# Peptides against a protein of PDB entry 4DOW: the designs that were tried, part 19

Target 1, 157 residues: chain A of PDB entry 4DOW
Amino acid sequence: TFSWVGRPLPNRKQFQQMYREICMKINDGSEIHIKVGQFVLIQGEDNKKPYVAKLIELFQNGAEVPPKKCARVQWFVRFLEIPVSKRHLLGRSPPAQEIFWYDCSDWDNKINVETIIGPVQVVALAPEEVIPVDQKSEETLFVKLSWNKKDFAPLPP

## One batch from the design tools (peptide; aimed at target 1 I42 E45 E81 T115)

Design b2_p16_4_s4 (made by RFdiffusion4, then SolubleMPNN; from b2_p16_4, 9 letters changed)
Fold by OpenDDE base, seed 2:
Structure b2_p16_4_s4 (fold): chain B 157 residues (1-157), chain A 16 residues (1-16)
Amino acid sequence: as target 1 above (157 residues)
Amino acid sequence: WEEELKKEREKALSKF
């Protein structure tokens, strides 16, 4: 269950009410608050790892009936989401914790908040920095590069 | 957005 936290932000868009924060009520009854700017796991397909995204907007889509709670996101991709034929372009075998900034506009960046599994930690590293892999970093994902469906590149600003 | 990620990195790496 998802509910908005706080009052809608000032907005000029007719059919969108924007928010800073949303509350997720999970199975045990506890609540998790997620804010714009945080990273989240998005439900993937069956037997696939969740997608990773950064929340850039939280809004209620009033154009739908009934209105839907939505988010706009910046997508990341896991290495295994990259086509097998192109994985060699990385030139190395990435650790499981590495993800890539998706630098394409072909993906719909609007999601239903109901697809959000929960928050996740994502941090950027310089290319030469080693991804720390220990018990403390188990749930942390790291990004060094972008992927634009053709090649890997430095992160966008 | 890279700068934001860097800030988060600094916070995260401080935990290691």
Scores: peptide ipSAE 0.032, ipTM 0.640, DockQ to the pose 0.024
OpenDDE base, seeds 1, 3, 4, 5: peptide ipSAE 0.018, 0.029, 0.029, 0.029; ipTM 0.427, 0.478, 0.620, 0.450

Design b2_p16_5 (made by RFdiffusion4)
Pose (drawn by RFdiffusion4):
Structure b2_p16_5 (pose): chain A 157 residues (1-157), chain P 16 residues (1-16)
Amino acid sequence: as target 1 above (157 residues)
Amino acid sequence: VQEEIEELVEKWKEAE
């Protein structure tokens, strides 16, 4: 379950209250803070890996009744979310830890915070950097490229 | 929660 932390950010959108942070309680009993700018795993279909997204806004949406806690995200896509016909355009076999900045506006970016599984560490690498492949049996995901429905391209600014 | 998941998945399928 989720609760807001502290005061809302200075108001921007009507009927919404924005927050820098959200508190998530687990059945391990502890509390975890997830901030705008951090990444989350988002529950998708039961037979697939979670979506990955960067939190770009956290908000209480008064336009829904009863009101809900929501997030706007920048999507990432997994390699399997890229059309099979387009996968060769990458020119290599990406590791499972590699994900792609999704640079397209076609998919809506608003989610209910209850779809959040939890935070995930996502790291930007230069194209020539190698993914560890280190130890921690890492739970970290790495991003080198964006995908725009057409081609793989550099990470935006 | 399940309904939200279904809507999210549907939005993804429509975007594609």

Design b2_p16_5_s1 (made by RFdiffusion4, then SolubleMPNN; from b2_p16_5, 7 letters changed)
Fold by OpenDDE base, seed 3:
Structure b2_p16_5_s1 (fold): chain B 157 residues (1-157), chain A 16 residues (1-16)
Amino acid sequence: as target 1 above (157 residues)
Amino acid sequence: TKEDIEELEKRFKEAE
């Protein structure tokens, strides 16, 4: 169950009520609050790992009937989601914890909040920084580069 | 639960 936290934010979109925070109620009754700017895991396809995304906007879409609780996200991609023919462009074998900023507009960046599994920690690193693969970073994902379907590049500012 | 999320996060980082 998802519910809005706080009052709607000012916006000029006719059919959208924007929010800063949403509450995710877990089966055991506990609550997890997720805010704009945080990273989340999104339900993937059958037998696929969850997607990773950064929340850009949280909004209720009043143009839909019934209204839907939605989010706009910045997608990240896993190395295995990169076409096989392009993986060599990375020039290295990334650790499993590495993800890439998806720098393309071909993916729909609007999601239903019901697809959110939960929060996840994502840490941006400089290219020269080593991705730690230890117990301390077991639950953390790391991003060094962007992927624009053609090549890898330094992270955008 | 939080534990479930942690499990999913762990699974995500494991090899497919």
Scores: peptide ipSAE 0.033, ipTM 0.668, DockQ to the pose 0.050
OpenDDE base, seeds 1, 2, 4, 5: peptide ipSAE 0.033, 0.032, 0.034, 0.037; ipTM 0.668, 0.668, 0.675, 0.680; seeds 1, 2, 4, 5 fail the geometry check

Design b2_p16_5_s2 (made by RFdiffusion4, then SolubleMPNN; from b2_p16_5, 6 letters changed)
Fold by OpenDDE base, seed 1:
Structure b2_p16_5_s2 (fold): chain B 157 residues (1-157), chain A 16 residues (1-16)
Amino acid sequence: as target 1 above (157 residues)
Amino acid sequence: VEEDIKELEEKFKKAE
């Protein structure tokens, strides 16, 4: 179950009310709060790892009947989601913790909040920085580069 | 979500 936290933010978008925070209630009654700007795991296809995204907007879409709780996201892509024929362009074998900023607009960046599995920690690194492989950072994902369906590039500002 | 979020995240990260 998902519910909005706080009052809606002022905006001029017709049929949309924006929020800063959403609450996810899990089966044991505990609650997890997720805010705009945080990173989340999004449900993937069966037998596939979840997608990774940064929350850009949280909004209720009143244009739908009934209204839906939605989010706009910045997508990240896992190395194994990149076509096999293009993976060599990275020039290295990335660790499992590395993800890439998806620098394309062809993917729908609107999601239903019910597809959110939970929060995840993502850390941006400079190209020369080493990704930790120890147990301390096992659950942390790291991003150094972007992927635009043609090549890898330095992270956008 | 039927499981603890942290446990769920761990399972998905280990999944193929």
Scores: peptide ipSAE 0.028, ipTM 0.595, DockQ to the pose 0.052
OpenDDE base, seeds 2, 3, 4, 5: peptide ipSAE 0.027, 0.026, 0.024, 0.029; ipTM 0.601, 0.604, 0.585, 0.589; seeds 2, 5 fail the geometry check

Design b2_p16_5_s3 (made by RFdiffusion4, then SolubleMPNN; from b2_p16_5, 7 letters changed)
Fold by OpenDDE base, seed 3:
Structure b2_p16_5_s3 (fold): chain B 157 residues (1-157), chain A 16 residues (1-16)
Amino acid sequence: as target 1 above (157 residues)
Amino acid sequence: VKEDIKELEERFKKAE
């Protein structure tokens, strides 16, 4: 289950109550708090790895009936989510832990918080920095580049 | 209610 943490934040959106933090209650009864600015795993299709996203906003959408707990996200894309015909543009075989900043507006960036699996660590690296592929970084994802459906580029500022 | 994150991640790794 998901529940809001704290008081609504000031905003000027008519049907939205914005929050800084949400509480995720998991099976064993423990709670995980997720805040705006953190990275999360989003439920993907069957037998596929979860989507990766950065939380930009947390809000209750009062325009929906019933109201929904939602989030706005910045999407990341895994290498295998990139069309086969374009993967060669990277010029290298990325490690499994590498993801890319999705620099497009064609994807809906609003999600239901119920699709959140949990938090994940994402680390931004400079192009010359080596992505560690070891047991210590097994659960960490790394981003060096953006993807805009046409080419790879340096990360946006 | 979500499963443990680690368990889910392992499941996805095995599925692919």
Scores: peptide ipSAE 0.030, ipTM 0.666, DockQ to the pose 0.054
OpenDDE base, seeds 1, 2, 4, 5: peptide ipSAE 0.030, 0.010, 0.029, 0.014; ipTM 0.660, 0.511, 0.675, 0.506

Design b2_p16_5_s4 (made by RFdiffusion4, then SolubleMPNN; from b2_p16_5, 9 letters changed)
Fold by OpenDDE base, seed 1:
Formats: sequence, structure tokens, C-alpha cells
Structure b2_p16_5_s4 (fold): chain B 157 residues (1-157), chain A 16 residues (1-16)
Amino acid sequence: as target 1 above (157 residues)
Amino acid sequence: VEEDIKKLEEEFKKAL
């Protein structure tokens, strides 16, 4: 179950109310609060790993009947989501913890909040910084580069 | 999700 936290933000969009935070209630009664700007895991297809995304907006879409709780996201992709024929363009074998900023607009960046599994920690690194692969940092994902379906590039500012 | 969400998240992170 998902519910809005706090009051809606000022917004001129006709059918949308924007929020800073949403509450995800779990079966045991515990609650997880997720805010705009945080990173989340999004439910993937059957037998596939979750997607990784940064929350850009949280909003209720009143244009739908009934209204839907939605989010706009910046997508990230895993190395294994990149076509096999293009993986060589990276020039290295990335660690499992590395993800890439998806620099394309062809993928719908609007999601239903019910697809959110939970928060995840993502850290941006400069190219010269080493990604730690020890047990201590195993729960953190790292991003250095973007992927635009053609090539890898420096991470957007 | 019936499982503990934090536990699930941790497992998914490690399984990447």
C-alpha cells in the first residue's frame, strides 16, 4: 500500500498533484518512506532482475480514472541490459555493482509507484575513482558513465 | 511483497 506523505507541492499542471515523499506500507505494519531524489529498484519482467531508477517526480495523475499514484524517473541500465554486440565499447569488464545512466528518451520514464520494490543506494564516481568490490560496499551501486544506445560517455553533470 | 522489503533489497543488490 502506497500513500502520500505531506502536502502537495505548488503545481500548475492541470491534472497532477506533486509530492516530495511517499510511504510504502509493508504487511508486517512497518513503513518505508521514499523521497524525490532517491534511487529505487523497480520490478522487472518475470525472471529478470529489477531495474534501477532515480526518482525525479512523485505525482498523482488525475487525468486517469481512477487517479493513479505515479513517478517520473531517470533510468539506469545494467551492463547485461546493453546489447552484446556493443558491450565491447566499454573497453573493460565492469564489476557487478556498476550501472550506467541511460541517456535516451525512448524509454517511458513514467511508472506506477506500485512497481517500486524499495530504495537502493547509488553513488556517482569520477572515471578515475575505483569501485570498491569488497563485502563492505556490496550493497551500493556505482555509476561513472552514461549509455545512449550508441556509445558510452562521461556521466552527465 | 510478503517478505521483508529491506532484506529483499539487500539480496537484490548483492545479486547484481
Scores: peptide ipSAE 0.210, ipTM 0.812, DockQ to the pose 0.048
OpenDDE base, seeds 2, 3, 4, 5: peptide ipSAE 0.204, 0.202, 0.191, 0.200; ipTM 0.809, 0.807, 0.814, 0.821; seed 5 fails the geometry check

Design b2_p16_6 (made by RFdiffusion4)
Pose (drawn by RFdiffusion4):
Structure b2_p16_6 (pose): chain A 157 residues (1-157), chain P 16 residues (1-16)
Amino acid sequence: as target 1 above (157 residues)
Amino acid sequence: DPSMEKLDEQVKESVE
């Protein structure tokens, strides 16, 4: 379950209250803070890996009744979310830890915070950097490229 | 969640 942390950010949108941070309680019993700018795993279909997204806004949406806690995200896509016909355009076999900045506006970017599984560490690498493959049997995901429905391209600014 | 179900459908269409 989720709760807001502290005061809302200076108001921007009507009927919404924005927050820098959200508190998530687990059945391990502890509390974890997830901030705007951090990444989350988002529950998708039961037979698939979670979606990955960067939190770009956290908000209480008064336009829904009863009101809900929501997030706007920048999506990432997994390799399997890229059309099979387009996968060769990458020119390599990406590791499971590699994900792609999704640079397209076609998919809506608003989610209910209850779809959040939890925070995930996502790291930007230069194209020539190699993914560890280190130890920690890492839970970290790495991003080198964006995908725009057409081609793989550099990470945007 | 309806929004997630809609996104799942759109992902499936994009993969096709």

Design b2_p16_6_s1 (made by RFdiffusion4, then SolubleMPNN; from b2_p16_6, 8 letters changed)
Fold by OpenDDE base, seed 3:
Structure b2_p16_6_s1 (fold): chain B 157 residues (1-157), chain A 16 residues (1-16)
Amino acid sequence: as target 1 above (157 residues)
Amino acid sequence: DPEMKKLDELVEKEQA
């Protein structure tokens, strides 16, 4: 179950109420609050790892009937989601916890909040920094580079 | 973290 937290933010978008925070109630009755700017795991297809995204906007879409709780996200891409023919462009074998900023606009960045599995920790690193591989950070994802379907690049300044 | 700040700034641009 998902419910809005707090009052809607002032905005001029017709049919949309924007929020800063949403509450996810888990099966055990506990609640997780997720805010704009945080990173989340989004349900993927069968036999695929969850997608990774950063929340940009949380909004109720009143243009739909019934209204839907939605989010606008910035996508990240896992290495295995990159076409096999282009993976060599990285020039190295990345650790499993490395993700890449998806620098393209061809993906729909609007999601239903019901597809959110939960929050995830994402840490940005400089290219020269080493990604920790120890057990303490096994659930943490790391981003160094962007991917624009053509090549990998340093994150914009 | 300066790198995280970059990500935040990028997100802010997306919100604009």
Scores: peptide ipSAE 0.322, ipTM 0.854, DockQ to the pose 0.031
OpenDDE base, seeds 1, 2, 4, 5: peptide ipSAE 0.285, 0.274, 0.301, 0.299; ipTM 0.836, 0.829, 0.843, 0.842

Design b2_p16_6_s2 (made by RFdiffusion4, then SolubleMPNN; from b2_p16_6, 10 letters changed)
Fold by OpenDDE base, seed 3:
Structure b2_p16_6_s2 (fold): chain B 157 residues (1-157), chain A 16 residues (1-16)
Amino acid sequence: as target 1 above (157 residues)
Amino acid sequence: DKEMEELDKKIEEEQK
C-alpha cells in the first residue's frame, strides 16, 4: 500500500499533484518513507533483477482514470541489461554491484509507484576508486560510468 | 560525497 506523505507541492501541471514523499506499507505492517532524490528498486521481469532508478518526481496523475500514484525517474542499468554485443566496450568485468547511469531518452521514465520494491543505497565513485566487494556492501550499488547505448563514459569529475 | 553531488547536478540538469 502506498500513500502520500505531506501536502501537495506547488506546481503548474493541470492534472498532477506533486509530492516530496510517499509512504510504503510493507507486509509486516511496517512503513518505509521514500523521498524524491532517493534511489529505489523497481520490479523487473520474471527471472530478472529489479531495475534501479532515482526518484525525480512523485505525483498523482489525475489525467488517468482512476488517478494513479506515479513517479518520474532517472534510470540506471545493470551490466546484464547492456546488450551482449556491447559489453566488451567496458573493457573489464564489473562486479555485480556496479550499475551505470542510463544516458538515453528512449525509455519511459514514468512509473507506477506500485512497481517500487523498496529503497536502495547507491554510491557514486570516482574512476580510480575501487568498488568494495564484501559482505558489508552487499546491499549497496555503485556507479562510476554512464551508458548511452553506444559507449560507456565517465561521470562528471 | 562529491561524486554523488556532481551526479545529482547532472541528473537535475538533464531533467530541465
Scores: peptide ipSAE 0.228, ipTM 0.813, DockQ to the pose 0.032
OpenDDE base, seeds 1, 2, 4, 5: peptide ipSAE 0.208, 0.216, 0.223, 0.217; ipTM 0.800, 0.804, 0.811, 0.807; seed 2 fails the geometry check

Design b2_p16_6_s3 (made by RFdiffusion4, then SolubleMPNN; from b2_p16_6, 10 letters changed)
Fold by OpenDDE base, seed 4:
Structure b2_p16_6_s3 (fold): chain B 157 residues (1-157), chain A 16 residues (1-16)
Amino acid sequence: as target 1 above (157 residues)
Amino acid sequence: DEQMKKLDELIEKEQK
């Protein structure tokens, strides 16, 4: 169950109400608050790891009947989501915790909030920084590079 | 975190 937290933000869009925060009620009855700017895990396909995204906007889409709680996201990709034929372009074997900023516009960046599994910690690193591989960092994802379907690139200075 | 701030700026720029 998802519910809006706080009052809607001022906006000029006719059929959209924007929010800063949403509350997710999980199975045990506890609540998790997720805010714009946080990273979340999105439900993936069968036998696939969840997708990773940063929340850009939270909004209710009044154009749908009934209105839907939605989010606009910036996608990130796991190494295994990159085509096998292109993986060699990285030039190294990444740890399982590494993700990449998806620098493409071909993916739909609007999702239904019910596809959100929960929050996830993402840490941005400089190219020279080493990704920690230990038990404490097992649940943390790390981003160093972008992927634009052609090549990997470091973040601009 | 400096790197995260840079990433956020890039993402915000991309969304415009």
Scores: peptide ipSAE 0.486, ipTM 0.910, DockQ to the pose 0.032
OpenDDE base, seeds 1, 2, 3, 5: peptide ipSAE 0.481, 0.484, 0.484, 0.483; ipTM 0.908, 0.910, 0.909, 0.909

Design b2_p16_6_s4 (made by RFdiffusion4, then SolubleMPNN; from b2_p16_6, 11 letters changed)
Fold by OpenDDE base, seed 3:
Structure b2_p16_6_s4 (fold): chain B 157 residues (1-157), chain A 16 residues (1-16)
Amino acid sequence: as target 1 above (157 residues)
Amino acid sequence: DEKMKELDKKIEEEQK
């Protein structure tokens, strides 16, 4: 169950009410609050790991019938989401925890909040920084590079 | 994290 937290933010979009925070009620009855700017895991396809995204906007879409709780996101991609023919461009075998900033506009960046599995920690690293591989800790994802469907590129210095 | 701040800035700029 998802519910809005707080009052709608001022905006000029006719059929949208924008929010800063949403409450996700988990099966055990506990609640997790997710805010704009946080990273989340999005339900993937069968037998695939969840998608990774940063929340850019949270809004109720009144143009839909019935109205839907939605989010606009910035996508990140896992290495296995990169086409097989392009993976060699990385020049290395990345750890499973590495993700890439998806620097493309071809993907729909609007999602239903019901597809959100939960929050996830994402850490940005410089190219020379080593990604720690700790199987004992909770899942933390790391980003060093962007992917634009043509090549990998460094994040801003 | 400084790198995250830089990334956030870039993301915000591209969302405009």
Scores: peptide ipSAE 0.198, ipTM 0.810, DockQ to the pose 0.032
OpenDDE base, seeds 1, 2, 4, 5: peptide ipSAE 0.178, 0.180, 0.184, 0.194; ipTM 0.799, 0.800, 0.805, 0.809; seed 2 fails the geometry check

Design b2_p16_7 (made by RFdiffusion4)
Pose (drawn by RFdiffusion4):
Order: C-alpha cells, then sequence, then structure tokens
Structure b2_p16_7 (pose): chain A 157 residues (1-157), chain P 16 residues (1-16)
C-alpha cells in the first residue's frame, strides 16, 4: 500500500496534487521511498517481465473518483517489446539486463501507483561500455540506446 | 498488432 510523503509540490495542474516522493509498504513490513526521477518495475501481464519506467511525476489525481495515486512515466522497452523484424537493426544481441529508452509519444504514460512492483536501479552506459556481468547477480538494468519505433538511436538529453 | 496490444495493456495500468 502507498502513502504520500509530506507536502505536495507547488501546484501545476488543476485537480491534481504533485509529490516528489511516495512511500511504499511491503509485506516484509518495511517502508520504501520511491522518488520522481527513480525507476520502477511496473506489473504487466502475468507471463511477462515487468515494464520498466522512469518516474517523471507522482500525483494525486482529483479527476478520478474516487481519487487515485498516479504516476507519469518515461517508458523504457525491453528487447522483446521491439518488433522482431526490427531487432536486427541493433546489430548485436543485447543481454537481458539491457533495456531501451522509448522515444515515442504514442503510448500513454499515466499509471496507477498500485501497478508499481517496486524501485529498480537503471543505469545509463556509454555505447562502448560493457555491461557487468559483474556480481551481485545484479538486479540493475542498463540503458545505452533509445528505440523510436524505427531505429535505435542515442539517449536523448 | 503486438504494438497495439502493448499500448492497450499499458493504458489499462491507469485503471488498475
Amino acid sequence: as target 1 above (157 residues)
Amino acid sequence: SHFEHLKEEKEKLAFK
């Protein structure tokens, strides 16, 4: 379950209250803070890996009744979310830890916070950097490229 | 298409 942490940010959108942070309680019993700018795993279909997204806004949406806690995200896509016909354009076999900045506006970016599984560490690497492949049997995901429905390209600014 | 399916599934996240 989720609760807001502290006061809302200075108001921007009508009928919405924005927050920098959200508190998430687990059945391990503890509390975890997830901030705007951090990354989350978002529950998708039961037979697939979670979606990955960067939190760009956290908000209480008064336009829904009853009101809900929501997030706007920047999507990332996994390699399997890229059309099979386009995968060769990468020119390599990406590891499972590599994901792609999704640079397209076609998919809506609003989610209910209850779809959040939890935070995930996502790291930007230069194209020539190698993914560890280190130890920690890492839970970290790495991003080198964006995908725009057409081609792989550099990470935006 | 697969893209449309993903789009629908992602839109459903706003209502879960």

Design b2_p16_7_s1 (made by RFdiffusion4, then SolubleMPNN; from b2_p16_7, 7 letters changed)
Fold by OpenDDE base, seed 2:
Structure b2_p16_7_s1 (fold): chain B 157 residues (1-157), chain A 16 residues (1-16)
Amino acid sequence: as target 1 above (157 residues)
Amino acid sequence: SEEEKLKEEIKSLATK
C-alpha cells in the first residue's frame, strides 16, 4: 500500500494535489519512503523486466474516480531494450549495469504509484569513467548517455 | 523478504 507523507505542496492545479514524499508499506510491516528526485523500478508488462525511472512529481489525481496516487517520471532504457538494429550505434558493448536517459516524449511519463517495485540507485558518470562491476556495485545502475531512438548522446553532468 | 526480492530484481536488471 501507498500513502502520502507530509502536507500537499501548494499548487494551482485544480484536480491535482502534489506531494514531496510517499510511503510504501512492505508486507513485512516495514516502510520505504520514496521522494521526488529518487530513482525507482517500475513493474514491466506481463513477464517483462522492470523499467527504471526517476521520480519527477508525486501527485494525487483527483480527476479520476476514485482519486489515484500517481507520479510523473523520467524514463531510462536498458541496452537490451534498444532495437537490435541500432545497438551498434553505441560503438561498444556496455556492461549490464548501464542504462540510458530516454530522451523521447513518445512514452507516457505518468504512472500509478502501485507499479513502483522499489527504489534503485542510479549514478551518473562521465563517458570516460569506468563502470564498476563488483559486489559493492552489483545493485547500482549507471548512466552516461541519452538515447533518443535515433542515436546516443553525451549526458553532461 | 520484500527487501531480498527487491535486491534480486535489481541484480537481475543489472546483470541482463
Scores: peptide ipSAE 0.103, ipTM 0.731, DockQ to the pose 0.037
OpenDDE base, seeds 1, 3, 4, 5: peptide ipSAE 0.101, 0.100, 0.017, 0.102; ipTM 0.725, 0.728, 0.556, 0.732; seed 4 fails the geometry check

Design b2_p16_7_s2 (made by RFdiffusion4, then SolubleMPNN; from b2_p16_7, 7 letters changed)
Fold by OpenDDE base, seed 5:
Structure b2_p16_7_s2 (fold): chain B 157 residues (1-157), chain A 16 residues (1-16)
Amino acid sequence: as target 1 above (157 residues)
Amino acid sequence: SEEEKLKEEIKSLYFK
């Protein structure tokens, strides 16, 4: 289950109440707090691997009946989610830890918070920086580049 | 814990 943490933020959007933080209650009754700006895993479709996303906004959508707890996200993609015909454009074989900033508007960036699996750590690196492969980084994803369905580009600042 | 289980799931999905 999901519940809002704190008071709604001031906003001018009709039928929407915005929040900074949400509480995710997991099976054993413990709670995980997730804030705007953090990264999460989103449930994939048809048994696909989870998507990676950065939370941009948390809001309750009062236009729906009943109201839904929602989020706006910035999507990231795994290398294997990129079409086979375009993968050669990277010019290298990326490690499993690497993901890419999805620089397209064709994906709906609104989600239901119930699709959130949990938090994940994502670190931005410069293209020349080496992705560390050690015990301390075993749970961290890394992003260097963006993908806009046409080509790879330097990560947006 | 459930949190530890989640971490292991993430490892399995992205690092193994």
Scores: peptide ipSAE 0.163, ipTM 0.789, DockQ to the pose 0.033
OpenDDE base, seeds 1, 2, 3, 4: peptide ipSAE 0.038, 0.133, 0.109, 0.098; ipTM 0.679, 0.768, 0.743, 0.740

Design b2_p16_7_s3 (made by RFdiffusion4, then SolubleMPNN; from b2_p16_7, 8 letters changed)
Fold by OpenDDE base, seed 1:
Structure b2_p16_7_s3 (fold): chain B 157 residues (1-157), chain A 16 residues (1-16)
Amino acid sequence: as target 1 above (157 residues)
Amino acid sequence: SAEEELKKEIASLATK
């Protein structure tokens, strides 16, 4: 179950109410609050690993009946989601914890909040910084580069 | 906390 936290933010967009925070209630009755700017895991297709995304906006889409709780996201991509023929362009074998900023507009960046599995920690690193791969760091994903379906590049500013 | 434990579980899904 998902519910809005706080009052709607000032917004001039028709049929949209924007929020800063949403509450996710899980099976044991506990609540997880997720805010704009945080990273989340999104339910993937059957037998596929979850997608990774950064929450850019939280909004209720009043144009639909009934209204839908939605989010606008910035997508990330896993190395294994990149076509096999293009993986060599990275020039290295990335650790499992590395993800890439998806720098394309061909993916719909609007999601239903019900597809959110939960929050996840994502840390941006400079190219020269080492990705820690110890047991304690396995709870964190790391991003150094972007992927635009053609090549890898430095992260957008 | 329960949230912390859930985050660890979710994170494991991300890396494995």
Scores: peptide ipSAE 0.084, ipTM 0.721, DockQ to the pose 0.033
OpenDDE base, seeds 2, 3, 4, 5: peptide ipSAE 0.067, 0.072, 0.058, 0.059; ipTM 0.709, 0.706, 0.705, 0.701

Design b2_p16_7_s4 (made by RFdiffusion4, then SolubleMPNN; from b2_p16_7, 7 letters changed)
Fold by OpenDDE base, seed 5:
Structure b2_p16_7_s4 (fold): chain B 157 residues (1-157), chain A 16 residues (1-16)
Amino acid sequence: as target 1 above (157 residues)
Amino acid sequence: SEEEKLKEEIASLASK
């Protein structure tokens, strides 16, 4: 289950109550707190692998009945999610831990918080930095570049 | 556990 942490943030949006933090209660009764700005894994459709996203906004959508706990996210994509015909544009074979900032607006960036699997660590690196592929970093994803469906580019500022 | 599931999901994500 998901519950808001803290009081709503001041905002001028009519049907939305904004929050900074949400609590995810898991099966053993323990709680995981997730904040705006953190990275999360989102459940994929059908048998698809989870998606990676950065939380931009947490809000309760009062326009829906009943109200829904939602988030706005910045999407990331895995290399294998990129069309085969365009993968060569990277010019290298990325490690499995590399993801890319999705620099397009064609994807709906509003999600139901119930689709959140849990937090994940994402580290931004400069292009010249080596992505560590050892046991110590096995649970960490790395991002160097953006993908805009046409080409790869440096990360947006 | 949920933690174990999360670790497995991360591992799956980090695999080709």
Scores: peptide ipSAE 0.075, ipTM 0.726, DockQ to the pose 0.038
OpenDDE base, seeds 1, 2, 3, 4: peptide ipSAE 0.067, 0.072, 0.062, 0.070; ipTM 0.718, 0.721, 0.711, 0.720; seed 2 fails the geometry check

Design b2_p16_8 (made by RFdiffusion4)
Pose (drawn by RFdiffusion4):
Structure b2_p16_8 (pose): chain A 157 residues (1-157), chain P 16 residues (1-16)
Amino acid sequence: as target 1 above (157 residues)
Amino acid sequence: SEFSEKRKKLFEESFK
């Protein structure tokens, strides 16, 4: 379950209250803070890996009744979310830990915070950097490229 | 696409 942490950010959008941070309680019993700018795993279909997204906004949406806690995200896509016909355009076999900045506005970016599984570490690498492949049997995901429905391209600014 | 339709439906149902 989720709760807001502290005061809302200075108001921007009507009927919404924005927060820098959200508190998530687990059945391990502890509390974890997830902040705007951090990344989350978002529950998708039961037979697939979670979606990955960067939190760009956290908000209480008064336009829904009863009101809900929501997030706007920047999506990433996994390699399997890229059309099979387009996968060769990458020119290599990406590891499972590599993900792609999704640079397209066609998918809506608003989610209910209850779809959040939890935070995930996502790291930007230069194209020539190699993914560890280190130890920790890492839970970290790495991003080198964006995908725009057409081609793989550099990470935006 | 079918994937996009399923994805959209899934996220919309989370507000119900």

Design b2_p16_8_s1 (made by RFdiffusion4, then SolubleMPNN; from b2_p16_8, 7 letters changed)
Fold by OpenDDE base, seed 2:
Structure b2_p16_8_s1 (fold): chain B 157 residues (1-157), chain A 16 residues (1-16)
Amino acid sequence: as target 1 above (157 residues)
Amino acid sequence: SEEEKRRKELFESSFL
């Protein structure tokens, strides 16, 4: 169950109420609050690992009946999501914790909040920095590069 | 590291 936290942000968009925070109630009854700017795991297809995204906007889409709780996201991509034919362009075998900033506009960046699995930690690193592999960082994902469906590149500033 | 922290903060602030 997802519910808005706080009052809607002032905006001029018709049929959209924007929020800063959403509450996710999980199975045990506990609540997780997720805010704009945080990173989340998004439900993947069957037998696929969750997608990784940064929350850019949280909004209720009032154009739908009933209204839908939605988010606009910045996508990341896992290495194994990259086509096999292009993976060699990285020039190295990345650790499992590495993800890439998806620098393309072809993906729909609007999601239903119901697809959110939960929060995840994403850390930006310089290319030369080593990804920590200790147990404390096991669930942390790291981004060094962007992927634009054609090549890898340094992260945008 | 401090550099990592700064980079993370920049990353988070730049792309909101």
Scores: peptide ipSAE 0.162, ipTM 0.800, DockQ to the pose 0.025
OpenDDE base, seeds 1, 3, 4, 5: peptide ipSAE 0.151, 0.161, 0.158, 0.154; ipTM 0.793, 0.775, 0.776, 0.774

